# Designs tried in a protein design run: peptides against a protein of PDB entry 4ASU. Part 342

Target 1, 270 residues: chain A of PDB entry 4ASU
Amino acid sequence: ATLKDITRRLKSIKNIQKITKSMKMVAAAKYARAERELKPARVYGVGSLALYEKADIKTPEDKKKHLIIGVSSDRGLCGAIHSSVAKQMKSEAANLAAAGKEVKIIGVGDKIRSILHRTHSDQFLVTFKEVGRRPPTFGDASVIALELLNSGYEFDEGSIIFNRFRSVISYKTEEKPIFSLDTISSAESMSIYDDIDADVLRNYQEYSLANIIYYSLKESTTSEQSARMTAMDNASKNASEMIDKLTLTFNRTRQAVITKELIEIISGAA
Target 2, 83 residues: chain B of PDB entry 4ASU
Amino acid sequence: FTFASPTQVFFNSANVRQVDVPTQTGAFGILAAHVPTLQVLRPGLVVVHAEDGTTSKYFVSSGSVTVNADSSVQLLAEEAVTL

## One batch from the design tools (peptide; made by RFdiffusion4, then SolubleMPNN)

Design b2_p30_8_s1 (from b2_p30_8, 18 letters changed)
Fold by OpenDDE base, seed 4:
Structure b2_p30_8_s1 (fold): chain B 270 residues (1-270), chain C 83 residues (1-83), chain A 30 residues (1-30)
Amino acid sequence: as target 1 above (270 residues)
Amino acid sequence: as target 2 above (83 residues)
Amino acid sequence: DEVVIKRPEFSSETEEAVFDSLLEVYKKQQ
C-alpha cells in the first residue's frame, strides 16, 4: 500500500472512531434515562402479569390461533439485540407450527421485519415503525395494543418476546403470555373471580395488553441502549487498534520510501 | 398490595388494611380476604388505609384493579398523583 | 402492513391532558 492509501485509510478509521465514540456517549445518556424509567415500569408491568401467573390461565389444546409479538426497535448498531428477539420468534413460530397452531406475527420496530421478512413475510400482520428514537410512553403502548386488537386476527393466545434488562452488560430474551378476551373469559381458573361483567373484562384485557406492551418496550429500550453503548465502545476500541497498526505501517512505509530514495540518490539512479 | 402507574410506584407488595378504589361500576373497598375480582378504574379518588391507621389519598385516571385468591392486589393506574 | 407510531404533537385530547383537567375539577370540588 502507498503512503497515500494508508493515510486515507487512517483518516477514514479516525472518523469512524469519532462517530462511534459520539454514539457511545449518546447511548450512555439514553441508557441512564431508560434505566431510571424502567424501575417503575417493571413494577407496573410485573403487576399486570400477576393475574396470568396466579390464575394459571390455560388455552385449550383445540385452540389453534397464536399471535407472536416481537419487541425491538428501528435502530441498529446494538449488537445482538434484534437478532436475539428474531431468533426467539423463529423458534417459537416453528414450535407452534409443529404443534399444529396457526401463527401470526407482529413486529414492534422495523428491524424485526428486516430480519424475518424473507422467511416469515406471510405471517406478518403488522409492523410498527418509528420505534427507538424517543423513549417509549404508555401512549405508544396503547396505540400498539389498540392496533393489535383491531387487526382482525382473533388469536386465542399469544407470546410477547422482548429483551429483559439484567445489567449494563447483560440482557435476556424472554417470552410473556398474552391471552385473548375469549380465552380469559372461558378459563376455568377464572371462575373464582366473581361479578366480572363482560365489558369490564374487555376493558381490563385492553389495559392488560397495553401494560404488558409498555413493560416490554421499557425493558427492550434499556437493553438496547446498554447493548449499543457496549457495541460502540467495542467499535471504538477496535478502531483504536487499527489506527495503531496502520500508524506503525505508515511509519515503516515512510522509512522504506526514504531509504529507497536515499539509495537512488547514492546510486545515481534518480 | 401493589399500586403503581407506568412512571411511579406508590406501594410495592405492601400490607394495607383497606384500599378504596373508584371503578366504572362504582367505588368499593378492598379488605383483607376480599373475594377475587377484576375491576376497571374510573378517574377518581383512591384511599389507602394503612395498618397503623394512617390514610393516604391519591387521584387516579383509568386503569385496572386485580384482587387475587391469595389476597394480593394490583392497582394499576395509567396516571396517578398523591393528594 | 406498516404502522407508524405517531405521537400527537398538540393533542389536547391526550390522556394526560384529560387527567390534568379531571384533577383540576376534582380539586375544585374538594
Scores: peptide ipSAE 0.146, ipTM 0.869, DockQ to the pose 0.058
Fold by OpenDDE base, seed 3:
Structure b2_p30_8_s1 (fold): chain B 270 residues (1-270), chain C 83 residues (1-83), chain A 30 residues (1-30)
Amino acid sequence: as target 1 above (270 residues)
Amino acid sequence: as target 2 above (83 residues)
Amino acid sequence: DEVVIKRPEFSSETEEAVFDSLLEVYKKQQ
C-alpha cells in the first residue's frame, strides 16, 4: 500500500471513530432517560399482566389463530437487539405452525420486517414505523393497540416478544401472552370474577393491551439504547486499534520509501 | 395494592385498609378480601385509606382496576395526580 | 401494511384535555 492509500484509510477510520463516539454519547443520554422512565413503566406493565398470571388464562387447544407481536425499532447499530427478537419470533412461529396453528405477525419497528420479509412476508399483518427516534409514550402504545384490535384478524391468543432490560450490559428476549376478548370472556378461570359487564370487559381488555405494549416498548427502548452504547464503544475501540496499526504501517512504509529514494539517489538510478 | 400510571408509581404491593375508586358504574370501595372483580375507571377521585388511619387522595383519568382472588389489587390509571 | 405511529394532535376533546378540565373544576369546588 502506498503512503497515500494508508493516509486515506487513516482519515476514513478516524472519521468513523468520531461518528461512533458521538453516537455513543447520544445513546448514553437516551439510555439514562429510558432507564429512569422504565422503573414506573415496569410496575405499570407487570401490574397489567398480573390478571393473566394469577387467573392462569389458557386458550383452548382447538383455537388456532395466533398473533405474534415483535417489538424493536427502526434504528440499527445496536448489536443483536433486532436479531434476538426476530430469532424468537421465528422459533415461536415454527412451533405454532408445527402445532397446527395459524400465525400472523405484527412488527413494531421496521427492522423486524427487514429481517423477516424474505421468509415470513405472508404472515405479516402490519408493520409500525417511526419507532425509536423518540421515547415511546402511552399514546404510541394506544395507537398500536387500536390498530391491532381493528386489524380484522380475529386472533384467539398471542405473544408479544421484546427485549427485557437487565443491566447496561445485559438484556433478555422475553415473551408475554396477549389474549383476545373472546378468550378472556370464555376462560374458565375467569368464573371467580364477579359479573362483569361485556362493555367493561372490552374496555378493560383494550387498556390491558395498551398497557402491555407500552411496557414492552419501554423495556425494548432501554435495552436498545444500552446495546447501542456498548456497540458504539466497541466500534470506537476497534477503530482505535486499527488507527494504531495503520499508523505503525505508515511509519514503516514512510521509512521504506525514504530508504528506497536514498538508494536510488546513491545508485544514480533515479 | 399497586397503584400506578405509566409514568409514576404511587403504591407498589402495599397493604392498605380500603381504596375507593371511581368506576363507570359508580363509586366502588375495595376492602380487604373483596370479591374478585374487574372494573374500568372513569375520571375522578381515588381515596386510599392506609392501615395507620391516614388518607390519601388522587385524581385519576380512565384506566382499570383488578381485584384478584388472592386479595391483590392493581389500580392502573392512564393519568394520575396527588391531591 | 405499514402504519406510521403518529401522536394525536391536542384537542379540547381529547381525554387529556377532559382530564385537565375536570381537575380544574374539582379544584375550584374544593
Scores: peptide ipSAE 0.112, ipTM 0.859, DockQ to the pose 0.060
Fold by OpenDDE base, seed 5:
Structure b2_p30_8_s1 (fold): chain B 270 residues (1-270), chain C 83 residues (1-83), chain A 30 residues (1-30)
Amino acid sequence: as target 1 above (270 residues)
Amino acid sequence: as target 2 above (83 residues)
Amino acid sequence: DEVVIKRPEFSSETEEAVFDSLLEVYKKQQ
């Protein structure tokens, strides 16, 4: 490689490093905010899931319609955040299909669709876009919940798959159940609950779905920003190492050129 | 007893004496041995009676309340403020 | 099908705005 080529490459990598450092700082700021906002969101969301855990709601085996909601975002450069969710979605879909269930998919964030489009396009009901630019709000979750309920797909049971935040360096892809109104109302375990008005139960379910979706979005966002911060840090370090290597190469090449020129001068071959 | 909004936690697995909630079907008091039920909140006053006799008041928007068989309660409001 | 998550443009119709209004009314009634 010529000195010019090395210099051009150095400039390019230095620019990349600048970009990755900037992105790291942005991700760090977003992560810090997301983590703060996740604390109450987790209590809220876990609280909403308590009914399903306490009531031990089970879907009858004769019911075959299953909904998978994958939660991620539109934005890349965050390591395995999207692929982890997609992988679990694929696994769950395959397991359900093997059990004779009908599976439909909802993607929250464009990346889910991007990964699953080729293999699962026919199973997609809807993909939600514009996820990840701004922190998710309860309003966003409500929109998703409403679209789900109005999709016309009469699922019996579902699964919401998202990355749960553990720490700045760790997340885990988790699955939580969702149930249709009919499944909840017909569950034997619900018999201990006082006579619940059908309209009340419907409204309750709408809130429950919105709550769970909101929770999943907050977990996902926190995980994503943390992962992006780490990814950008790694990219910056890799760029630094490459800069060092190229700088050494540049210096060696420069010395070689100088030596060659000196030899040519001394030898009179110039 | 858990009482939270998406953005704020007021009670997290706390022991309380009684919680008065505004529901679409009417206001009711939740005591320790209340029968399991599901309700939807209407905008209004929530009153939490602590075991020590203290009373806290909150204004809530819409949301849900769950009373489970194990006496656990989840009060989840979309918006809530301490009064 | 693709759905863009749009936030309500009209702040006055948001639940937050309604809540604030109701809270104000409540405070005035007390």
Scores: peptide ipSAE 0.147, ipTM 0.868, DockQ to the pose 0.060; fails the geometry check
Fold by OpenDDE base, seed 1:
Structure b2_p30_8_s1 (fold): chain B 270 residues (1-270), chain C 83 residues (1-83), chain A 30 residues (1-30)
Amino acid sequence: as target 1 above (270 residues)
Amino acid sequence: as target 2 above (83 residues)
Amino acid sequence: DEVVIKRPEFSSETEEAVFDSLLEVYKKQQ
């Protein structure tokens, strides 16, 4: 490699290092906020799931329509965040298909569609974009819930798949159930809840869906920001090591060139 | 008893004596061992009666309240403020 | 199909404003 080539590479890597350092700082700030906002969101989300867990709502086996909602974002450079969700979506879709179920997919964030487009394009109902630039709000979740309910797809049950935050260095891809109004209303376990008006149950189901989506978005965001922070830190360290190596190579090459020139002068070959 | 909004937690698995909630069908009191029920909230007053005799008041927007067979209560409001 | 999550410029502010208005009405009735 010529001195010019090494210099060009050094400049390029130094620029990358600046970008990764900046992104690390931004991710760190967003992570701190996300973690703080996740605390109440988790209590709220768990509360919304409590009915379904305690009532043990079961979908009859003869019901065939299943909806999978994958939750991630539009933004990359966050390690395995998107691929983890997509992997579990694929696994779930395959298992359901093997069980004779009809599967449809909703992607929250463009990255899910990007990964699954070639293999699952026919199963996609809708993809939501502009996810991840701003912290998710309950309003965002309500929009997603409304679009789902108005999609015309009459699912019996569904699964929402997202990354649950554990720590700055750990997340776990998890699945939570979602149910249609018909499934909830027909569940024998709901008989213990007396005097529930059909309109009340509909309103509850719609609200619950928005709640669960909101919760999943908050978990996903916190996991993503922590993973991005780690990824950018690693990238910055790797860039630093490469800069050091290239700098040494540059210095050695420079000395070799000088030595060669001196030898040429002394030998009269110049 | 759990009472939360998307952004704030007021009670988390607490033991309370009674909770008065504003529902679309009317205001009612939830006592210990209340029968299972599910209701939708209307904007109005929530009153929490603690076991120690203290009373806390809240104004809530839309939301839901669930009383389960195990006597657990989930009060979820889109917006809530302490009065 | 692709849907862009647009934050209604006025919706969250409107909901908050409605809530605040209802709260004010409640306080006046007390």
Scores: peptide ipSAE 0.123, ipTM 0.858, DockQ to the pose 0.055

Design b2_p30_8_s2 (from b2_p30_8, 14 letters changed)
Fold by OpenDDE base, seed 1:
Structure b2_p30_8_s2 (fold): chain B 270 residues (1-270), chain C 83 residues (1-83), chain A 30 residues (1-30)
Amino acid sequence: as target 1 above (270 residues)
Amino acid sequence: as target 2 above (83 residues)
Amino acid sequence: SEIVIKRPEFSSETEEAVYESLLKVAEKEL
């Protein structure tokens, strides 16, 4: 490599390092906010799931329609955040298909669709875009819930798959159940809830879906920002090491050029 | 008793004497050992009566309230403010 | 089908736009 080539590469890597450092700082700020906002969101989301856990709502085996909701974002450079969700979605879809279930998919964030497009395109109902630039709101979750309910796909049971935040260095891909209105209303365990008006139950279910989606978005966002911060830190360190190596190569190459020129002068070859 | 909005927690697994909630069918008082029920909130006043005799008032927008067989209660409002 | 979650234009788009621009540059160079 010529001195010019090495210099060009050094300049490029230094620029990348500046970008990754800046992105780390932005991710850190967003992470700090997301973590604060996740605390009440967990209480709210777990509260919404309490009915399903306590009532032990079960879908009859003869019911075949299953909905998978994968939650991530549009934004890259966050390690295995998207691939982990997609991997679990694939596994769940395969297991359900093997059990004779019909599977449809909703993607929250464009990255899920990008990963699953070739293998699962026919199973996608809808993909939600413009996810991850701004902190998710309950309004966003309500829009997703409304679209799900109005999609015309009459699922019996579903699964929402998202990354649950554990710590700055740890997340876990998890699954939570979702149920259709018909499944809830027909569940034997719901008999203890007497005199529930059908309209009340429908409205209740709409809130429940919005609530769990909101919770999943908050967990996903916090996990993503943390993972991005780590990824950008690693990228910055790798860039630093590469700069050091290239600088050494530059110095060696420069000395070799000088030596060659001196030899040419001494030999009278010029 | 759990009472929360998406952005704020007011009660988290607390023991309370009574909770008055605004439902679409009218005002509803939840006492200890209340029968299991599901209700939808209308905009209105929530009153929480603590075991120590203190009373807290809140304005809530839409949402849901669940009374489970184990006597746990989840009050989940889209928006809520202390009054 | 694709649905774009539209948010009210109330937030300063500047920080998000800068971040997205940086992401695009980083993705091209990595």
Scores: peptide ipSAE 0.047, ipTM 0.828, DockQ to the pose 0.026; fails the geometry check
Fold by OpenDDE base, seed 5:
Structure b2_p30_8_s2 (fold): chain B 270 residues (1-270), chain C 83 residues (1-83), chain A 30 residues (1-30)
Amino acid sequence: as target 1 above (270 residues)
Amino acid sequence: as target 2 above (83 residues)
Amino acid sequence: SEIVIKRPEFSSETEEAVYESLLKVAEKEL
């Protein structure tokens, strides 16, 4: 490589490093906020899931319609955040299909659609976009819940798949259940609950769905920002190492050129 | 007893004597060993009676309340403020 | 189908898009 080539490469890598450093700082700020906001959101969301866990709701085997909701975002450069959710979605879809279930998919965030488009396009009901630029709100979750309920797909049960935040260096892809109104209403385990008005139960389920979606978005966002911060840090370090290597190469090449020129001057061979 | 909004936690698995909640079908008091039920909140006053006799008041918007067979209670409001 | 939850506030190239663009340029230079 010529000195000019090395210089061009150095300039390019330095520019990338500047961007990755900036993105790291932005991700760090977003992570700090997301982690703070996740604390109450987790209590809220886990509280909403408590009924389904305690009631041990089971869907009858003759019910065949299953909904998978994958929760991620539109934004890349965050390691395996999107691929982990997509992998779990694929696994769940395959298992359900093998069990003779009909599977439909909802993607929260454009990255899920991007990964699954080729193999699962016919199973997608809807993709929600513009996820990840701003912190998710309960309003966002309510919009998703409403659109899901109005999708016309009469699922019997479902799975919401998202990355649960564990620490700044760890997340885990998890699955939580979603049940249709009919499944909840007909569940034998619900018989211990006092006479519940059908309208009350419907409204309750709408809140439950919005609550669970909100929770999943908050877990996903915190995991994503942490992963992005780490990814951008790694990218910045890798760029730094490459800059150092190229700088050494540049210096060696420059010295060789200078030495050659000096020899030519001294020998008169120029 | 858990009482939270999406943005704030007021009680997390706490022991309380009684919780008065505003529901669409009417306000009712949740005591220990209350029968399992599901209710939807209407805008109104939540009153939490602690075991020590202290009383806390909150305004809530919409939401849900769950009383489980194990006597656990989840009060989940869309919006809630301390009074 | 696609549903947009939030409209983008800003029409400019995002940091990620800029990064990807520069990365592509850098890869060609390497």
Scores: peptide ipSAE 0.054, ipTM 0.837, DockQ to the pose 0.018; fails the geometry check
Fold by OpenDDE base, seed 4:
Structure b2_p30_8_s2 (fold): chain B 270 residues (1-270), chain C 83 residues (1-83), chain A 30 residues (1-30)
Amino acid sequence: as target 1 above (270 residues)
Amino acid sequence: as target 2 above (83 residues)
Amino acid sequence: SEIVIKRPEFSSETEEAVYESLLKVAEKEL
């Protein structure tokens, strides 16, 4: 490689390092906010899921329609955040298909579609875009919940798949159940709940879905920002190491060129 | 008893004597060993009666309330403010 | 089908724009 080539590569990597450092700082700021906002959101979301855990709602075996909601974002450069969700979605879809279930997919965030469109395009109902630029709000979750309910797909049960935040260095892809109104209303375990009006139950379900989606978005966002911060830090370190290596190569090459030129001068071979 | 909005937690697995909630079908009081029920909140006043006799008041917009067989209660409001 | 989650325009557009610009550049170079 010529000195010119090495210099060009050095310049390129230095620019990349500047970008990754900047992205790390942005991700750090977003993470700090997301983590603060996750605390109440977790209590809220876990509270909403409590019914499903306590009521032990079961879907009859003859019911075949299943909805998978994958939660991530539109934004890349966050390690395995999107691929982890997509992997779990694929696994769940395959297991359900093997069990004779019909599976449809909703993607929250464009990255889910980007990963799954080739293999699962026929199963997608809708993809939500413009996810991840701003912190998710309950309003966002309500929009997603409303669209799910209005999708026309009469699912019996479903799964929401998202990354649960554990720590700044750890997340876990998890699945939580969602149920249709019909499944909830027909569940034997619901018989213990006193005289629930059908309209009340419908409204309750709408809130429940919005609550669970909101929770999943908050977990996902916090996980994503922490993962991005880590990924950008690693990229910055890798760039630094490469800069050091190339700088050494540059210095060696420069000395070699000088030596060659001196030899040519001494030998008279211009 | 858990009472939260998406952005704020008011009670987290707390023991309370009574919670008065505004529902679409009317206001009702949740006491110990209340029968399991699901309700939807209407805009109105939530009153929490603590075991020590203190009373806290909140305004809620909408949401849900769940009373489970194990006597656990989840009050989840879309918006809530302390009064 | 695709649905865009719309938010009111008045939020911190500048930070998001900078972030998006950086992401686009980074995705091209990485």
Scores: peptide ipSAE 0.058, ipTM 0.834, DockQ to the pose 0.026; fails the geometry check
Fold by OpenDDE base, seed 3:
Structure b2_p30_8_s2 (fold): chain B 270 residues (1-270), chain C 83 residues (1-83), chain A 30 residues (1-30)
Amino acid sequence: as target 1 above (270 residues)
Amino acid sequence: as target 2 above (83 residues)
Amino acid sequence: SEIVIKRPEFSSETEEAVYESLLKVAEKEL
């Protein structure tokens, strides 16, 4: 490589390093906000899931329609955030198919669609885009919930798959159940609940779904920003190492060029 | 008793004497050992009666309330403010 | 089917998009 080529490469890598450092700072700020907003969101979301845990709602085995909701974002450069969700979605879809279930998929965030397009495109009902640039709101979750309920796909049960935040250095992909109105209304364990009007139960389910989606979005966002911060830090360190290596190569190459020129002068070949 | 909105927690697994809630079917009081039920909130006043005799008032916009067989209660409002 | 969650545009989001774009350009130069 010529000195010019090495210099050009050094300049490019230095620019990349500057960008990754900036992105790290942006991710750090978003992470701090996300973590703060996750605290009440967990209480709210876990509270919404309490019914399903306490009532031990089960879907009858003869019910065949299953919905998988994968929660991520549109944004890259966040390590294994999207691939972890996609991996669990694939596993769940395969297991359900092997059990003779019909599986449909909803993607929250474009990255899920990008990963699963080749193998699962026919199973997708809808993909929600413009996810991850701003902190998720309850309004966003309500839009997703409403679209799901109005999709015309009459699922019996489903699962929402997302990354739960553990710490700045750790997340875990988890699954939470979703149930159709019919599944909830027909569950034997619900018999202990007082006479519930059908309209009330429908409205309750709409809130429940929105609540769970909102919770999953908040967990996902916090996990993503943390992972992005780490990824950008690693990228910045890798760039630094490459800059050091190229600088050494530049210096060696420069000395070799000088030596060659001197030899040519001495030999009269110039 | 858990009472929260998406952005704020008012009570988290707390013990309370009574909670008055505005539901679509009417306002009712949740006491200890209340029968399990599911209700949807209408805009209105929530009143929490603590064990120490203090009373707290909240305005809620909408949401849900769940009373479970184990006497746990989840009051989840879309929006709530302390009055 | 695709659904776009519409939100008002804010300057902070634009900044991140610019950085991502610059990153892609820089990678092509390598």
Scores: peptide ipSAE 0.048, ipTM 0.832, DockQ to the pose 0.021; fails the geometry check

